# Peptides against a protein of PDB entry 9IZ0, part 54

Target 1, 345 residues: chain A of PDB entry 9IZ0
Amino acid sequence: ITCLGSNGHTYKQLVKGGNDDLRQDAVMEQVFEQVNGFLRSYRKTSQRNLSMRTYKVIPLALKTGVIEWVQDTIPLGEYLDSAHKVYHPKEWSLSTCRKLIAEKQMEDLETRLKVYDLVCRHYRPVFRHFFLESYADPVQWFTTQTNYARSTAVASVLGHVLGLGDRHGQNILIDKTSGEVIHIDLGIAFEQGKKLPVPECVPFRLTRDVVDGMGITGVEGVFRRCMEFTLETLRREEDSLLSVLEVLRYDPLFSWLISPLRRMKKQKMQLENFNQPESGNITTDASRDPKIQRNNVSGESEAERAILKVRQKLSSTLSVEASVGELIRIAQDPSYLALMFCGWS

## One batch from the design tools (peptide; made by RFdiffusion4, then SolubleMPNN)

Design b1_p11_4_s3 (from b1_p11_4, 7 letters changed)
Fold by OpenDDE base, seed 2:
Structure b1_p11_4_s3 (fold): chain B 345 residues (1-345), chain A 11 residues (1-11)
Amino acid sequence: as target 1 above (345 residues)
Amino acid sequence: MEVLEELLKEL
């Protein structure tokens, strides 16, 4: 929809209806705004303008709401598929790569690693070209690539700490003006991504294309250092962050569990994305919600477990540098990436 | 608010 604001400007908005509870997205956006408060209060993060990019979500009903249309953005996955056709026209298509990974999904890890390596050799990273194409001025190019590495570092730490799932290339937008990342569809949090049909075993998305966008220094430059400053800030503000999450424990509208319906929808979308090239509005017909008697006892125990896991991830048992080093290592490990739906790009 | 309530009746 397009709304006329009281200021006389027109705003595009996405009306989302169906089986997705937008209250989870709205709550995660509120958590990100609080974290942005902590990042502004700390000198090392404030001097670098470290922030999680946020957008407005207005839930209207249990399954309907209005989402701010983030202007001048592109999905990472949409850019990468388009750029790969331009820069590597003799390499395998995204559909060929997806098919080969899908055909081996039930095989042993060794077989999956061999197919992942084979796909990686025939589908090279292209995301560096986003910055080279979009910014003719060297200062703008350097600034936007730096903003990408910074925003990706913040999102990676927050994604790990909050256990954000479903971080595929369509759920990560790139701002074409600033180079910053915007994470959308936040309804899989607190490690519920491990309960998907294809379990998410990485702490955050750090694929070859995500690294390629960071330029010549890759993960060892701005990215690592901004992850360290972000994690240092979150460890300082542990009690403040846990207090924000504890308020959500008492929110009767918040779901700490992935709903069976949302799990089935993600399963269907994964299977459909194996069988079709990405082109088409998914109108999913809404047949029959069984009245889930919310056993309140199961929700409270899962909230407590979620908060405990956040606390454990903020633990000062390891240095900030050691913790970030291990997170980067795990996020790039082929043994986890080969298990993902699209771990090669 | 009214325009949002009308849009909700068309969904």
Scores: peptide ipSAE 0.000, ipTM 0.383, DockQ to the pose 0.026
Fold by OpenDDE base, seed 4:
Structure b1_p11_4_s3 (fold): chain B 345 residues (1-345), chain A 11 residues (1-11)
Amino acid sequence: as target 1 above (345 residues)
Amino acid sequence: MEVLEELLKEL
């Protein structure tokens, strides 16, 4: 929909309806706004304008709400699929790569690594071209690439700490004006991504294309330093962040668990992304609504476990640099990327 | 100037 604001400006908004509970997205955006408060209060983060890009989410009902349409954005996965066709027209298609990985999804790690490496050889990173194409001015190019590395670093730390899942390239927008990343569809948090049909084994998305966007320094430049400053800030504000999450523990509207319906929907979407539909009508008769008595006792224990995991990730047992180094290592490890949905790009 | 200052902040 398009709304006319009281300021005379027109705002495009996304009305999302059906099976998606936007309350989790709205709450995660509020957590990001609080974290942005912390990032503004610390000199190291404020001097670099470190922030998580946020957007407005207004839940209207259990399954309906309005989302701010983030203007001038493109999904990372949409750009990458388009750019790969332009820059590497002789390489494998995204569909070919997906098919080969899917065919080996049930195989051992060694077989999956061999197929991942094979896919990586036939599907080279292209995300550097986003900045080269979009910005003819060298200052704007450098600024936007820097903003990309900064925003990706913040999002990576927050993604890890909050256990954000479903971080595929369609759920990561790139702002064409600022170069910043915007994470959308926040309804998988607190390590619930590990309960997906394809478990997320990485702390955040740091694929070859994600790194390629950081320019010549890759992860060892702006990205690492901004991760360190972000994690340092979050460790200093541990009690503040945990207090925000404790408020959510008592919110009867907040779900610490991925709903079975959302899990099944993500399962179908993952499978449909592996299987191009050759025409086959599957009439699924959707006539049994099981009255799920929410045992409130299971929700509280999962909230405690979620908050405990956040605390554990903020632990000062390792230095900030050592923690960031390990996170970057794990996020780039082929053994985890070969297990991930589209881990090669 | 600003770009160089930004580079120097990240080093």
Scores: peptide ipSAE 0.000, ipTM 0.395, DockQ to the pose 0.015
Fold by OpenDDE base, seed 5:
Structure b1_p11_4_s3 (fold): chain B 345 residues (1-345), chain A 11 residues (1-11)
Amino acid sequence: as target 1 above (345 residues)
Amino acid sequence: MEVLEELLKEL
């Protein structure tokens, strides 16, 4: 929909209805705004304008709401597919790569690694070209690439700490003006991505194209240092962050579990992406509500487990540098990436 | 000037 604001400007809004619970997105956005408060309070993070990019989510009912349309953005996955066709027209198509990974999804790790490495040789990174195409001025190019590395670092640490899942290329937007990343569809949090039909085994998305966008220094430049400053800030504000999450434990509107319907929808999308090349929107009406007796006893125990996992990730047992180093290592490790869903590439 | 200050913040 398009809304006229009281300021006379028109705002594009996404009305989402049906089986999509927007309360998770709205809560994660509130947590991000609180974390942005912490990042502004510390000199190391504020001097670098470190923030999680946020958007407005207004739940209207249990399964309906309004989402801010993030203007001037492109999905990372949409850009990468388009750019790869331009820069590497002799390499394999994304559909070919996805098919090969999917055909081996049930095989052993060694077989999956061989196929992942084979795909990597025939599908090279292109995301560096986003900055070269979008910004003719060297100052704008450098600034936007720096903002990309910074925003990706914040999103990676916060995504790890909160256990954000479903971080495929369509759920990551790139701002064409600032170069910053915006994470959308936040309805898989607190390690629920590990409960998907294909478990998410990495702490955050740090694929070859995500690294390619960081320029010549890759992860060892701006990205690593901004991850360290972000994690240092979150460790200092551990009690404040945990207090925000503890309030959500008692929110009857919040669900600490991926809904069975959302799990089934993600399973169906994983199976449909196996069986069809590119064909649009099938609205299938699934009108039959099974009366799910909310066992309230299961929700409190999962909230406590989620908060405990957040606390464990904020632990000072390892230095900030050692913790970030291990997170970067795991996020780039082919042995974990080869286990991911074929749409993770 | 701003780009040089940003580079110096990153060093």
Scores: peptide ipSAE 0.007, ipTM 0.442, DockQ to the pose 0.014
Fold by OpenDDE base, seed 1:
Structure b1_p11_4_s3 (fold): chain B 345 residues (1-345), chain A 11 residues (1-11)
Amino acid sequence: as target 1 above (345 residues)
Amino acid sequence: MEVLEELLKEL
């Protein structure tokens, strides 16, 4: 929809309805706004303009709401699919790569690693070209690539700490003006991604293309240092962050659990959006939602476990540098990446 | 507000 604002400007808005609970997205955006407060208060993060990009989410009902349309953005996955066709027209298509990974999804780790390596040799990273194409001025190019590395570092730390899942290339927008990343569809948080039919095994998305966008230094330099400063800030503000999450524990509208139906549908819809050509009405009569007797006792225990897990991730048992080093290592490890859902790549 | 209430009546 397009809304006329009280300021006379027109705003494009996304109306989302049917099966999407936007209350989790709205809550995560509120947490990001509070974290942006902490990042502005701390000198090391403030001097670098470190922030999580946010957007407005207004839940209207249990499964309906309005989302701010983030202008001048593109999904990372949309750009990458287009750019690979341009820069590597003789390499494998993304659909071919996903098919090969999917065909081996039930095989052993060794077989999955061989297929992942084979795909990696026939599908080279291209995301560096986004900055070269979009910014003809060297100062703008350097600034936007730096903003990308900074915003990706903040999002990686927050994504790990809050246990954000479903970080596939369609759920990560790139701002064409600033080069910043914007994470959308926040409906998988607090490690609920590990409860998907294919579990998420990495702390955040750090694929070869995500690293390629950081330029010649890759994960070293800007990205690593901005992760360290972000984690240092979150550890300093642990009590403040936990206090914000405790308020959400008592929100009767917040669901700490992804429903079994939503778990199955998220990964299935990711497969169905790739397999259209035309065929056939299957009216599956979805008219029996079993009355989930909300054992209120299970929701409170899962909220407490989620908050405890956030606290454990903020632990000072390891140095900031050691913690960030291990997170970067795990996020890039082929043994975890080869276990991911084929639609995640 | 009014356009949002109309859209909510069609859902």
Scores: peptide ipSAE 0.000, ipTM 0.387, DockQ to the pose 0.027

Design b1_p11_4_s4 (from b1_p11_4, 10 letters changed)
Fold by OpenDDE base, seed 5:
Structure b1_p11_4_s4 (fold): chain B 345 residues (1-345), chain A 11 residues (1-11)
Amino acid sequence: as target 1 above (345 residues)
Amino acid sequence: MSVIEELQKLI
C-alpha cells in the first residue's frame, strides 16, 4: 500500500497477511534499537557510526501487519544472480549450483565438501562489482564499501548473539545509497535456524560474495575491527541486553519457538524449489487451523534457554579478538558451509 | 576530525 503522511510525503508499506507472524520481527527491531543505543553511547562504535539498520514493523493481529518498505534497496541474492550472469557468463548458473548441492544433501560430509568445492570453482564471487557499478566517484565508492563492511560486522555479531536464522541472500538487503546491509524476515531467532529441515551450522552469513564486497582486505581490517568493537560493546552492556530479553520472556505475544506452520512452509519451500522453475503464486488455502493447545510451560523453558545462550555468547572467557577470530573462521569454514541449504551459497 | 583520525578509523 502507499500511505500519505501528515507531512505530505508518500510512504510505501508492505501489508503482510496469512501465515507470517510479524511480532517476532517487531520485537527483534526493538532489540536492535536498544543495541543501537549502546553502540551510540560507546566511543569506539559511535566514532565509526556502527549501527544495525532497522525498519518499522507494526503487527495488527496474530497473522497480519504493516512493514516499512525499505527504499533504494536490492536483495543481495537478486544482485548476485544478475551480476554473475554479466561478469561470469561462461560459469555455471545459480540453478545448476543449487541443484548439484541439493542432489548431495543426504550424502556424507566428504561428498558434500567435494561438491561445494566443485561449485566454488565454477561460480566465482562478483559482489565487488556492486560498489564499482553503483559509485563512479572514488570517495563514494570507498565510503559505501566501508559502510558495507561496518554494517555487515554489526549484523554478524548481533545475528550470532541473538541467534538469527534464515540469512539467505533474499533476507539481506543492500542499501544502494549507503552501501549498508539491512536484515529482513527476523522470524527465526534464538537459534531456531538449527531446527530447520536443513540446520544452520554457521554463526552468520559470511559467504565468498559477502567477503568479496569488503574489497581487497576481505575480513581483515574494517570488518574484523568493527566486529570486535561491537562485541566489546555488547559484553559491556550484557546486563542491559539481558534485561530487555527478560521483559520479552513474560510477553504473551512473543514466541520463542519457530511456529510449526512456518517450519512446514520452510520445509515445503526447500522441497518445492527443487521441483519447479520460477513461476507461480501458489495460494494454498490452508483453511484447517488445528487448535494447538499452547502448553504455556514450554514457552517459559524455551525463553530461559534462549537467554542463557545469549549470556554464554557474551562470555568474557575468551578475549574479544579470539572470539571474533573463531566466529569468522567458523562462518567461512567449507565444512560448515557445505552442510547448509543449497540456497545459502 | 583530522585526516589521520579518519585513516585510523579505516584500519
Scores: peptide ipSAE 0.000, ipTM 0.358, DockQ to the pose 0.014
Fold by OpenDDE base, seed 1:
Structure b1_p11_4_s4 (fold): chain B 345 residues (1-345), chain A 11 residues (1-11)
Amino acid sequence: as target 1 above (345 residues)
Amino acid sequence: MSVIEELQKLI
């Protein structure tokens, strides 16, 4: 829809309905605004303009609401698929790579690693080209690439701490003006991504293309330092962050669990992305609602476990540098990336 | 039509 604002400007908005609970997105955006408060208060983060990019979410009903349309953005996955065809026209298509990984999904880790490495040799990173083609001025190029590395660092730390899931390239927007990342579809949080049909095993998305966008220094430049400053800020503000999450514990509208319907929808979308429609009328008689025994594991016990896990991730047992170093290592480990739906790009 | 009335037609 397009709305006319009280200021006379027109705003494009996305209406989502039917199966997506936007209350989780709205709550995560509120948590990000509070974290942006902490990042603005701390000298090391404020001096670098570190922030999580946010957008407005207005839930209207249980499964309906309005989302701010983030102008001048592109999904990372849309850019990468398009750019790969331009810069590497003799390499494998994204669909070929996806098919090969899926055909080996039930195989052992050694076989999956061999297929992942094979895919990586036939699908080279291209995300550096986003900055080179979009910004002809060297100062703009450097500024936007720096903003990308900064915003990716903030999103990586915060995404790890809050256990954000479903971080595929379509759920990460790139701002064409600032170079910053915007994370969308936030309804998988508090490690519920591990309960997906393809479990998320990485703390955040740090694939070869995500690193390629950071330029020649990769993770060892602006990215690592900004992760360290972000984690240092979140550790200092641990009690403030936990207090914000405790308010959500008492929100009767907030679900700490991925809904069975959302899990099934994500499963179906994962399977449909593998099946080109050969026209076979499978009349799936959808009339057998399996009586999911609601084991009333109290929503309270899941909230407590989620908050405890946030506290554990903020623990000062390891230095900030050691913690960030381990997170970067795990996020880039081929043994985890080979298990992902799209870990090569 | 208010934005609310347009949204109510999409539900």
Scores: peptide ipSAE 0.000, ipTM 0.355, DockQ to the pose 0.027
Fold by OpenDDE base, seed 2:
Structure b1_p11_4_s4 (fold): chain B 345 residues (1-345), chain A 11 residues (1-11)
Amino acid sequence: as target 1 above (345 residues)
Amino acid sequence: MSVIEELQKLI
């Protein structure tokens, strides 16, 4: 839809309807706004303008709401698929890579690693080209690439701490003006991504293309240091963050569990993305709502477990540097990425 | 209120 604001400006808005509960997205955006408050309070983070990019989400009903259309953005996955065709026209298509990984999904880890490595050799990173082609002046190029590394670092720490799932390239937007990342479709949090048909075993998305966008330093320098400053801030504000999450425990609108319907929809989309390379928007109207009696007792125990897991991730048992080092290591580990959907890009 | 009128109060 297009809305006229009280300021006389016209705003595009996305009306999302169907089986997606936007209340989780709205709640996660509120958590990000609070975290942005913490990041502004500390000199190390504020001097670097470290923030999670937010967007407005207005739930209108259980399965309908309005989302701010983030202007001047592109999905990372859309850019990468297009850029790979341009910069590496002799390499394998994304569909070929997906097919080879899918054909080996039931094989042992060693076989899956061999296929992952084979795919990686025939599908090289291209995301550096986004900055080179979009920004003509060296100062703008350097600034936007720096903003990308900074925003990706904040999103990586926060995504790990909150256990954000479904972090595929279509759920990560790139702002074409600032170079910053915007994470969308926040309806999988608190490690519920591990309950997907293809379990998410990495703390955040740090694939070869995500690293390629950071330029010559990769994960070293700006990205690592901004992860460290972000995690240092979240550890200092642990009680404040946990207090915000404790309010969500009592929110009857918040779901600590992935809905069976959302799980099935993601499973179907994964299977369809293996079988069809090019077919556009199929709105499958999954209008059958089984009245699942919410056992309230199970919800509270899952909320408590989720909050406990956030506290454990904020633990000062390891230094900030050691914790960030281990997160970066795990997020790039081929033994996890070979098990993931599109872990090669 | 229409969905549009509620949205106009929030933007």
Scores: peptide ipSAE 0.000, ipTM 0.338, DockQ to the pose 0.021
Fold by OpenDDE base, seed 4:
Structure b1_p11_4_s4 (fold): chain B 345 residues (1-345), chain A 11 residues (1-11)
Amino acid sequence: as target 1 above (345 residues)
Amino acid sequence: MSVIEELQKLI
C-alpha cells in the first residue's frame, strides 16, 4: 500500500497477511532500537555510527500487520543471483548449486564438504561488484563499502547474541544509498534456527559473498573491529539488554518458540526452493487444526533458557578479540557452511 | 569437466 503522511510525503508500506506473526518482528525491532541506544552511548561505536538498521513493524492482528517498505533496497540474494549471471555466465546456476547440495543433504559430513567445495569452485563470489557498479565516485564507493562492513558487523554480533535464524540472502537487504544491511523477517530468534529442517549451525551469515562485499581486507578490516566494538558495548550493557529481554519473558504475546505453522512454512519454502515445479497437484488437505493448548509452563522455561543463552554469549570469559575471532572462524568454517541451505554464497 | 563428470567423482 501507499500512504500519504501528515507531512505530505508518500510512504510505501507492505501489508503482510496470512500465516506470519509480525509481533516477533516488531519486538526484535524494539530490541534493536534499545541496542542502538547503547551503541550511541559508547564512544567506540558512536564515533563509527554503528547501528542496527531498523524498520517499522505494526502488528494489526495475530496474522496481519503493516511493515515499513525500506526504500532503495535490494535483497542480497537477488543481487547475487543476478550478478553471478553477469560476471560468471559460464559458472553453475544457483539452482544447480542448490540441487547438488540438496541431493547430498542426508550424506556424511565428508561427502557434504566435497560437494560444498565443488559448488564453491563453480560459483565464485561477486558481491564486490555491487559497490563497483553502484558508486562511480571513489569516496562514495569507499563510504558505502565501509558502511556495509560496519552494519554487517553489528548485525552479525546481534544475530549471534539474539540467536537470529533464517538469515538467507532474501532476508538481508542492502541499502543502495548507504551500503548498509537491513535484516528482515525476524521471526526466528533465540536459536530457534537450530530447529529448522536444515539447522542453522553458524552464528551469523558470513559466506564468501558476504565477505567479498567487505573489499580487499575482507573480515580483517572494518568488519572485525566493528564486531569487537559492538560486542564490547553489549557486554558493558549486558544487564540493560537482559532487562529488555526479561520484559519480553512476561509478554503474553511474545513467543520464545518457533510456531509449528512457521516451522512448516519454512520447511515448505526450503523444499520448494529445491524443487522446480514439475507439475504435480498434491492437494494435502490441511484441515485438521489441532487445538494447541498452550502449556504456559513450557513457555517460561524456554524464555529462561533463551535469556540464559544470551547471557552466556555475552560472557567475559574470553576477551572480545578472542570471542570475535572464534565467531568469525565458525561463521566461515566449511564444515558448518556445507550444512547450510546456501552456505557457498 | 561436465557437471555429470564432476558428480560421478562424488558418487
Scores: peptide ipSAE 0.000, ipTM 0.251, DockQ to the pose 0.039

